# Peptides against a protein of PDB entry 4HTP, part 24

Target 1, 231 residues: chain A of PDB entry 4HTP
Amino acid sequence: SQTVASHVPFADLCSTLERIQKSKGRAEKIRHFREFLDSWRKFHDALHKNHKDVTDSFYPAMRLILPQLERERMAYGIKETMLAKLYIELLNLPRDGKDALKLLNYRTPTGTHGDAGDFAMIAYFVLKPRCLQKGSLTIQQVNDLLDSIASNNSAKRKDLIKKSLLQLITQSSALEQKWLIRMIIKDLKLGVSQQTIFSVFHNDAAELHNVTTDLEKVCRQLHDPSVGLSD

## One batch from the design tools (peptide; made by RFdiffusion4, then SolubleMPNN)

Design b1_p10_5_s3 (from b1_p10_5, 5 letters changed)
Fold by OpenDDE base, seed 4:
Structure b1_p10_5_s3 (fold): chain B 231 residues (1-231), chain A 10 residues (1-10)
Amino acid sequence: as target 1 above (231 residues)
Amino acid sequence: MTALEKLANA
């Protein structure tokens, strides 16, 4: 089906998230999120101009922004240690080399950046000189690959999990992989609360989520910021 | 201008 997510580069989401993370104030963080959301809604209206009854919504992006609220997709079964081993293999890093050790010992402070415990940041610096500068994945493609990973984890198909991970990695920039890792691990470190994200999305979003715990329902029912829950 | 913004304005 034709969706906004099928047109939006994953890079655009990642750049927005990066801007949010780098912003110091709440207001600036909100601005970056709002700009992305407004652009999404505008594109939605244009894309679906002749189709009023669509199920398309901000959900494909929202579930990546708030990955801890994911309920549709089953567990990935992926931890930092698995990713570390995968990157060591994929990048052909010497096992006793500095970069391999950084990935494996990501919890131990080894450098000046203070990134201890943030595997995604450690991975970013390892990947930056080794990866493509620009990714090619859309938000929909990222979600499809993540769905594949979750499904194959449930089915205990480790080889297929690896295949999907390799596709994500090889088609993503270092920055995109940083955020992808954080989405998989379910810790974005944006410095903005879930409540703030919901409040920017729609005034009734937090309430509806509290009742339903269904992020897709929240995104579908409250896709129009001018239409309230009671309308 | 992001790719999304370009798409939204197209």
Scores: peptide ipSAE 0.044, ipTM 0.772, DockQ to the pose 0.961
Fold by OpenDDE base, seed 1:
Structure b1_p10_5_s3 (fold): chain B 231 residues (1-231), chain A 10 residues (1-10)
Amino acid sequence: as target 1 above (231 residues)
Amino acid sequence: MTALEKLANA
């Protein structure tokens, strides 16, 4: 069956996350998230208008927005150092060059931008002049590739992990890769709490998650903001 | 308008 995630560009999620991050006030951050969520729900209703009892939900997006709550995927086995080495190889960066050293030494302040310790931001600036302006992946495709990475990490298939990473990288803009890295590392730096994300999604979301720790169940059971847990 | 918004309004 068709899912909303199979139609939504990953770029749209990344653009929303970027707007949230750049917003200073909580209210503005909430607005950007709400707009994305409302659009998702509206599209869901249109897509599934003739179908009852669908399992499709906001879960494919929510698990990328709250990656620290991911329980379906096993560990990726990916750290910043692995990504740095991969980018150096893929981009054919000189090992002693400025960009390679920035990626490898991302924790050390080297510039005025204050991006020290944020590998995703360092990667973004290295990638920006070298990558596509617009990616081609849907949210579903990103999740499929991330599932593949986790599965292959469990199976110790390093070659297949690299293959999936290369697919993600080559089909993503620099901005999309910034957010993808943050999703993999599980630190989005949005400046809005998990509780706030849940509260915007549904009034009962935080409670249901606290009991079940099941993000998919939260998204599915509380898909309709007008239907509560007590109903 | 994002691609998602366009899809939602189609």
Scores: peptide ipSAE 0.044, ipTM 0.771, DockQ to the pose 0.943
Fold by OpenDDE base, seed 2:
Structure b1_p10_5_s3 (fold): chain B 231 residues (1-231), chain A 10 residues (1-10)
Amino acid sequence: as target 1 above (231 residues)
Amino acid sequence: MTALEKLANA
């Protein structure tokens, strides 16, 4: 089945998240999120113009924007230390080199950027001169790979986890990887609350989520911003 | 060619 997520580049989501993070003030952050959401809804309407009762929704994007609310996908079993070791291996970084030490000791302020404790930012600067400028993954492909990681973690298949991570890394820019890391660690640092994200998505979204705790149901049932829970 | 590009093409 065709989904909006199968057509939207992961890069587009990451660029939106980057704009939100860099924006000063709530209003500007909201504007960037709203622009992405409106574009998504417009594309949905065009894609599904001749199809009734589709299950497609904003859920594939929302679960990446609010990864702490993920309930369908099991735990990845991935921490910063695992990613650090993986990047050192994949990038063939000297173990005693500056960049390897930055990744391993990401909590210690060693750099000029003040990124101590933010592994994703440290990884970004290491990756920027070493990876492609634009990724090739769609939002659906990213979710499929993340599903694979979670499933293989549950099955204790470490080799297959590494394979899926390799696919994510090799097909992503440094910026996309920064955001992917934050999605996996479940901390986006957007500077906007969960409540604000829900309020922009739909007026009833926060209430429905509080009752159901089902992010997919929230996205599907409240897909149309003009149709409320009581309608 | 970047390190990741080399890995992707291997």
Scores: peptide ipSAE 0.008, ipTM 0.488, DockQ to the pose 0.029
Fold by OpenDDE base, seed 5:
Structure b1_p10_5_s3 (fold): chain B 231 residues (1-231), chain A 10 residues (1-10)
Amino acid sequence: as target 1 above (231 residues)
Amino acid sequence: MTALEKLANA
């Protein structure tokens, strides 16, 4: 069955996340998230106008926005050091070069940008002059690749993990990879709380999640902002 | 208009 996630570019989510992160005020952060969510819901209604009983929901996006609440996927087994080594290899960076050292020593401040400890930001600047300007992945494809990584990590298939990572990297812009890294590491640094994300999504979302701890159930049952838990 | 908005209006 067709899903909204199969049509939405991953770039659109990343652009939204970037806007949220760059926004100083809570109100602006909320606005950017709401605009994305509203667009998603409108597309859902259009896509499924003739189908009343669909399981499609905001879940594919929500699990990337709140990756710390992921319970469906097994652990990725990916750390910053693994990604650093992969990028050095893939980009053919000199091992003793400035960019390789930045990736490997990401915890040590080397620059004026204050990005110390944020591997994703360091990676972004290394990738920006070397990557595609526009990615080609949908949210669905990103989730499929992340599912593959988790599954293959559980199965101890390192070669297949690398294959899926390469697909993600080669089909993504530097900005998309910045956010993808943060999703994998499970720290988006949005500056907005989980409670705020839930409150914008649906008034009952936080309550339902507190009871069920099931993010998919929250997204599916509370898909319509006008229909509450008591209805 | 974002790509998502374009898709929603298509």
Scores: peptide ipSAE 0.041, ipTM 0.757, DockQ to the pose 0.857

Design b1_p10_6_s1 (from b1_p10_6, 7 letters changed)
Fold by OpenDDE base, seed 1:
Structure b1_p10_6_s1 (fold): chain B 231 residues (1-231), chain A 10 residues (1-10)
Amino acid sequence: as target 1 above (231 residues)
Amino acid sequence: MTALQRMAAA
């Protein structure tokens, strides 16, 4: 279907997240998120100008930004160790080599960056010299693949999980994979709270979410920042 | 500008 998410490159979201993470102050972090959101809403209005009753919303992006609030798709069944092993295999890394060991022992401080405990960052540096520089996936495609992973996890189809992961990996830059990993593990480390994200999205978002715990409903009902819950 | 920003501006 015609959705904003089907047009927005996943790279754009990842670039925004990267800017947010690198920003020191709350205000700067908020600015980056707001700019992305405003652009999304403007594109939505243009895309759906002739359609009054659409279900399209910011949800496809929001569920990636706040993955810990995901309720639609079930568990991925993916942890850092699985990803480490997958990358070792995919990249044909020597099992006893430095990069393989960094991935497997990501909790132990190694190197100069001090990224111990942050698997996504460790993976990023391993991937950066080894993968494509620009990804090709849209936000919708990423969500479709993540849906597939969750579904296949429930069905205990490990082969299909691997297939979808490989598609994600091979069509993503190192930066995109860094954020994809964090989305899967459900820890973005943005430095802004869930409350802040909601507050920027809509004044009533936190309240509606607290009651419904339905992120899609929040995004759909509060798509227009000028229309409140009480309206 | 990101691709999204370009699309939004078009």
Scores: peptide ipSAE 0.046, ipTM 0.779, DockQ to the pose 0.917
Fold by OpenDDE base, seed 2:
Order: C-alpha cells, then structure tokens, then sequence
Structure b1_p10_6_s1 (fold): chain B 231 residues (1-231), chain A 10 residues (1-10)
C-alpha cells in the first residue's frame, strides 16, 4: 500500500511515546509529539507529491495514540488476564515461578519497581530479557493485526485472535509490546491530555472531533495545519 | 534520528 503508515516502523511511534512519557514537563512532551508529527507530514508530502486527492493521513498513528477514540474497529475482547496467560504459555514460564506470578497478580506489589496495577510495565520487564531488540512491524501492519483481532472477536474466533496476537508479539520488542498492550487496553499514561494532542495536531481538531466524533475525518480534513475549517 | 525522520529528509 502507498501510505505513510506502510513505511513507518511501529518502533518509531513507540520510541516517541516513550520519550513523551519520560518527559517531565508539558512543553517537552509536546515537543516530542510535534517532532514525530512534523516528520510524518513531511514524508507524506514527499510520498504523495505526484498524487491528487489521496485519503492517506495521520489517522493510522492517531488512532493508536488516542485509542479510546477508536470507532472504526470494534472491541478486542482482550484483558490483562488473557494477556498474562498468553505470555506464560508463549514464553514457557513456570506457573509458580516469579515472572508468571507477577503477570497474574499484577495488581499486587511483588517486585521492586513499584509497577503494581500497571500490567504493561510488568510485562515489559518480563519480556525485556526474552525478546528481540527491535521489532519488524510497520504502523500499518500493527493496525491490520488489530483490525483482525477486533473482527475475530466479533466472530467469536478465539483461535484466530490468538494467532494475530502471536504475530504481534513475536515481531515486537519488549518496549513495543509495552505500548501495544497500552493501546489494546486503551490507556497510554502519557501525562498529556487529549486536548493537548489535538491542539498540537491542528487548532481546529478538538472542535471538529466534538462535532463528528470521527477521528479519521479529523485527520483527513485537518492534515494541513495551515488550512482551517472555515477555509 | 528515527527511520521516519531519515525518510522525511531524503
């Protein structure tokens, strides 16, 4: 496919999200997001230089950054307990072992990191010594797999859900999986509000979303920061 | 520099 998302590694998005989360101030968080967005827009212009009326936009990334606003794909039907069991199986962790128990009892403090209640962080530390250093998936491929999961959840095909999850897991680093989990659970913990994300994307983004509730439409209509709703 | 940034700069 001729889209920006088909060229951008999922690792690049995850690295940006990690930088945002680690930043202490609002201004620094905004800077990291803006740098990613500006690079995306610049590449978009180059990729589509000779093409008119393209539907490509920032939407593939935006729907992963603001997963709670997802309306195109239905529910995944995936909870932390399901992921815990899957990881125990996939990684062949002893059921009564330290790492298996951390995943299953993620709400209770068991380790020294103080990550109780944050399944994604607990999973990260279990995965870090066991996973590849860099994933191979693009943002488009991640979205395709997530679409598959949602579709198969609707169809009650648990076997195919597991298959798609396995593809995501085996082709992702520990850091990428941390963020993927948060995208699935729909809580990124970035420390920056939805309003701020929209305001950085486009001055009219929040207003258009309030009216349409359509994140793709927002990204398409307002892909150019210099063109407003009234223009 | 990320892969995206390298692509955007090319």
Amino acid sequence: as target 1 above (231 residues)
Amino acid sequence: MTALQRMAAA
Scores: peptide ipSAE 0.042, ipTM 0.768, DockQ to the pose 0.951
Fold by OpenDDE base, seed 4:
Structure b1_p10_6_s1 (fold): chain B 231 residues (1-231), chain A 10 residues (1-10)
Amino acid sequence: as target 1 above (231 residues)
Amino acid sequence: MTALQRMAAA
């Protein structure tokens, strides 16, 4: 279907998340998120100008920003160790080499970057000199591939999980993969709370989510920041 | 300006 997410590059979301992470202080973090959100809403209005009754919303992005609140998609069955092994294979890294060991032993401090325990950051530095400079995936495509992974995990089709992961990886920059990994592992390390994200999205978002635990419903019902829950 | 912002402005 025609959605905003089908037009928005995944790179744009990742760049926003990167800016949020790097920003010092709540206000600057909020600004970056708000700018992305406002742009999304404006594009939504333009895209759906002649179609007022649509189900399209910020949900495709929100579920990636708040992956811990994902309820529609089943478990991926993916952990850091699986990703490490996949990257070692894909990148043809020597198993006893420095980069392979970094990925496998991501919990152990190795010194310079202080990224111990953050697999995504370790992966980023391994990937940066080895992958595409610019990704080609939209937010919709990322979600489709993640849906595939979850579905195939449920079906115990490891080969198809690998296939979808490879599609994600081969069409993503190192930065995009950093954030993709964090989305899969469900730890974005943005330095801004869930409550803050909801508050920026809509004044009633936290309340509605607290009642429904349905992130899609929150995004749909509170799509318009000027229309309240009681309206 | 992101691609999204450019698209929203168009």
Scores: peptide ipSAE 0.044, ipTM 0.771, DockQ to the pose 0.906
Fold by OpenDDE base, seed 3:
Structure b1_p10_6_s1 (fold): chain B 231 residues (1-231), chain A 10 residues (1-10)
Amino acid sequence: as target 1 above (231 residues)
Amino acid sequence: MTALQRMAAA
């Protein structure tokens, strides 16, 4: 079964998130999100033109934008320290070197960027000169790998967790990895509230989520911005 | 124009 998420590059989501983060005003942040959402809906309509009874929705993207509301997959069991160690190993960084120490001691500022406490930003600058310029993953593939990580965490299969993480890392740009890290840690730092995201998505989204706490239901039932809860 | 926008327009 075809899904929008199987066609949308993860890079497109990340570039949108980057624009949102860099925007100073609320209005500009909203504009960037709306543009992405509108494009998604248009593609959905085209992809499913002859199939009206589909469960496909914005959910695959929404669960990455609001990762703290994830309820379908269990905990990843991944923290900054684990990622730091993985990157040191994968990039073959000297353990006592500057970059390794920046990753391990990310809470202490050592550079000029003032990114103390933001592991994803520190990782970005370490990765930028060392990673692919363009990633190859779709949003669906990212979610599939994240599902695998959560499942294997529950099963205590550390080897398989590492395998999935390596797939994510080796197929992602530095920018994509920055956002992927934030999704895993569940803190995107967009500068826009959950309420704003819901309000842009659909007028009734916040209400439906407050009642159901089911992000997939919100995205599916309120896929059409012109069709309300009471309709 | 993003890849998504190009796909939606096609």
Scores: peptide ipSAE 0.044, ipTM 0.768, DockQ to the pose 0.904

Design b1_p10_6_s2 (from b1_p10_6, 4 letters changed)
Fold by OpenDDE base, seed 1:
Structure b1_p10_6_s2 (fold): chain B 231 residues (1-231), chain A 10 residues (1-10)
Amino acid sequence: as target 1 above (231 residues)
Amino acid sequence: MTALELLALS
């Protein structure tokens, strides 16, 4: 069956996240998230207007926005060092070159941008002149590839992990890859708390999550902001 | 993305 996530470009989520990150005030950050969420809900209503009892929800996006709460996927087995090596190989960067060293030594300040310790930002600047301007992946496709990575990590299939990573990388802009990296590493640096995200999503979201620890259940049961847990 | 923009993707 069709899902909202199958229609929403991953680029749109990344653009929203970028706007949230760049916003200084909490209110502005909330506004950007709310706008994305409202658009999602409206699209859901239109997509499913003739269908009752659908299981489709905001979950595909929420699990990328709050990746530290992911419980459906097992561990990716991916760290910054692995990604650094992959990018060096994929981009054919000289191993002793400036960009390769930036990726490998991302924790050490090398420039004026203050991006030390943020691998995703280091990667972004290396990728920006080398990648597509616009990606082609939907949110569902990104989740499918991430599912594949987690599954293959559990199965110790390194070749298939690499394949899925390459699909993600080659079909994503530098900005999308920045956010994808942060999703994999599970640190988005949005400047808003988990509680804030939940509160914007639904008044009862934090409570339901605290009890169930099930992000999908939260998104499904509290899909309608007007219907509470007590209803 | 606006709701209208999302709807246009369908």
Scores: peptide ipSAE 0.025, ipTM 0.706, DockQ to the pose 0.304; fails the geometry check
Fold by OpenDDE base, seed 2:
Structure b1_p10_6_s2 (fold): chain B 231 residues (1-231), chain A 10 residues (1-10)
Amino acid sequence: as target 1 above (231 residues)
Amino acid sequence: MTALELLALS
């Protein structure tokens, strides 16, 4: 299907999220998000120039930026301990080695980085020297794999969950995996509120979401920043 | 450069 998400690299979203996280102050964080959103909208207009009444929207990205608002996809059933074990296996880390212990005991401050309790950051530093490949996944492909994980979790197909996770991991950079982990755990630590994200997206977004609790509907109905709910 | 071209270069 011709969607913006099928063309946008997941790396582009992750780099934007990284810029937001590293930025000091609300204004700079907002700027980085706005730049990504504006680029998305411009690409949408170009991609769908000859097509009317498309259902394509910012939803594929928004549901990754605000994963706690996900209602379409069921629970992943994935916790930090599961990911730790998976990484130890996949990276062939010695079980009693420093890196394996960091992943398993991520809540205990053992490192100099002060990343205690942030599994994604701990994983990033373990992955960084081991991941040499640039990520190749699009936002659509990431969402498809996450859909697969949720579906297979509901069906109790643990082997298929592992398969989808391996695809995510093997096709992602260390930085992309850091953000993917945070999306799965549903805590991005961006330093900006949900309200701020909605306000940047559209002036009426927070209100519409409060009424509908439907993130896709919000993204579709308020795709054009110049068209309000009352219009 | 179109929006599509810009994205392809990113």
Scores: peptide ipSAE 0.024, ipTM 0.691, DockQ to the pose 0.244
Fold by OpenDDE base, seed 5:
Structure b1_p10_6_s2 (fold): chain B 231 residues (1-231), chain A 10 residues (1-10)
Amino acid sequence: as target 1 above (231 residues)
Amino acid sequence: MTALELLALS
């Protein structure tokens, strides 16, 4: 069946996340998230107008926004060092070159941007002049590839992990890869709390998640902001 | 982005 996630470009989520991160005030951060969520819900209603009892929900996006709450996927087994090596290989960066060293030594401040310790930001600047300006992946496709990575990590199939990573990388802009890295590492640095994200999503979301620890259930049961847990 | 805009992107 069709899902909202199969239609929403991953770039749109990344642009929203970028706006949230760049916003200084809590209110602006909330506004950007709400605008994305409202658009998602409107699209859902249009897509499923003739279909009752669909299981489709905001979950595909929510699990990327709150990756630390992911419980469905097994561990990716991916660290910054692995990604650094992959990028060096893929981009054919000289191993002793400036960009390769930035990726490998991402914890050490080398630049004026204060990006020390933030591998995703360092990667972004390396990727920006080298990658596509616009990606082609949907949110569903990103999730499918991440599922593949997790599954293959469990199966110790390093070759297939690399294959899926290459698909993600080659079909993503530098900005999309920045956020993808943060999703994999499970640290988005949005500057907004989990509680705030839940509160914007639904008034009962935090409570339901505290009881169930099931992010999909939260997104599905509380899809309609006007329908509460007690209804 | 509106629902219509999303449809146009799909």
Scores: peptide ipSAE 0.024, ipTM 0.691, DockQ to the pose 0.245
Fold by OpenDDE base, seed 3:
Structure b1_p10_6_s2 (fold): chain B 231 residues (1-231), chain A 10 residues (1-10)
Amino acid sequence: as target 1 above (231 residues)
Amino acid sequence: MTALELLALS
């Protein structure tokens, strides 16, 4: 079945997240998220105009925005050190070179950027001169690849995990990879709380999530901001 | 992207 996530570029989500992160005030952060959400809802209405009984919702995006609340897919089994080694191999970085050492020793400040401890930011600067300027993945494709990684981690299929990671990396810009890393590590550093994200999505979202702990149910049941939980 | 821009891509 056709979904909104199958049409929305992953780059659009990443650009929104980048704008949120760069915004200084809560109100501006909320505005950027609201604009993305409103656009998604409008597209949903257009896509499903003749189909009233659809299960499609904001869930594919929400699970990437709030990755710490993911309950459907199992653990990825991916750490910063694994990603560092993968990037060194893929980019053919000299093992004793500056960029390889930055990735491996990401906790130690080595440069002018206060990015110590933020692997995704360190990776971004290494990737920026080496990667495509524009990615080609949709939100659905990103989720499919992440599902594959989690499934193969559970099955201990390291080769297939690497295959899916390579597909993510080779089809993503440096900016998209920055956010993808943060989604995998489950720390987006947006500067806005989970409660705020839920409040912007729907007035009853936080309550429903507290009861069900099911992010998909929250997104599906509260898809329409004008229809409440009590309705 | 706006909803209209997304529709133009589909």
Scores: peptide ipSAE 0.025, ipTM 0.712, DockQ to the pose 0.277

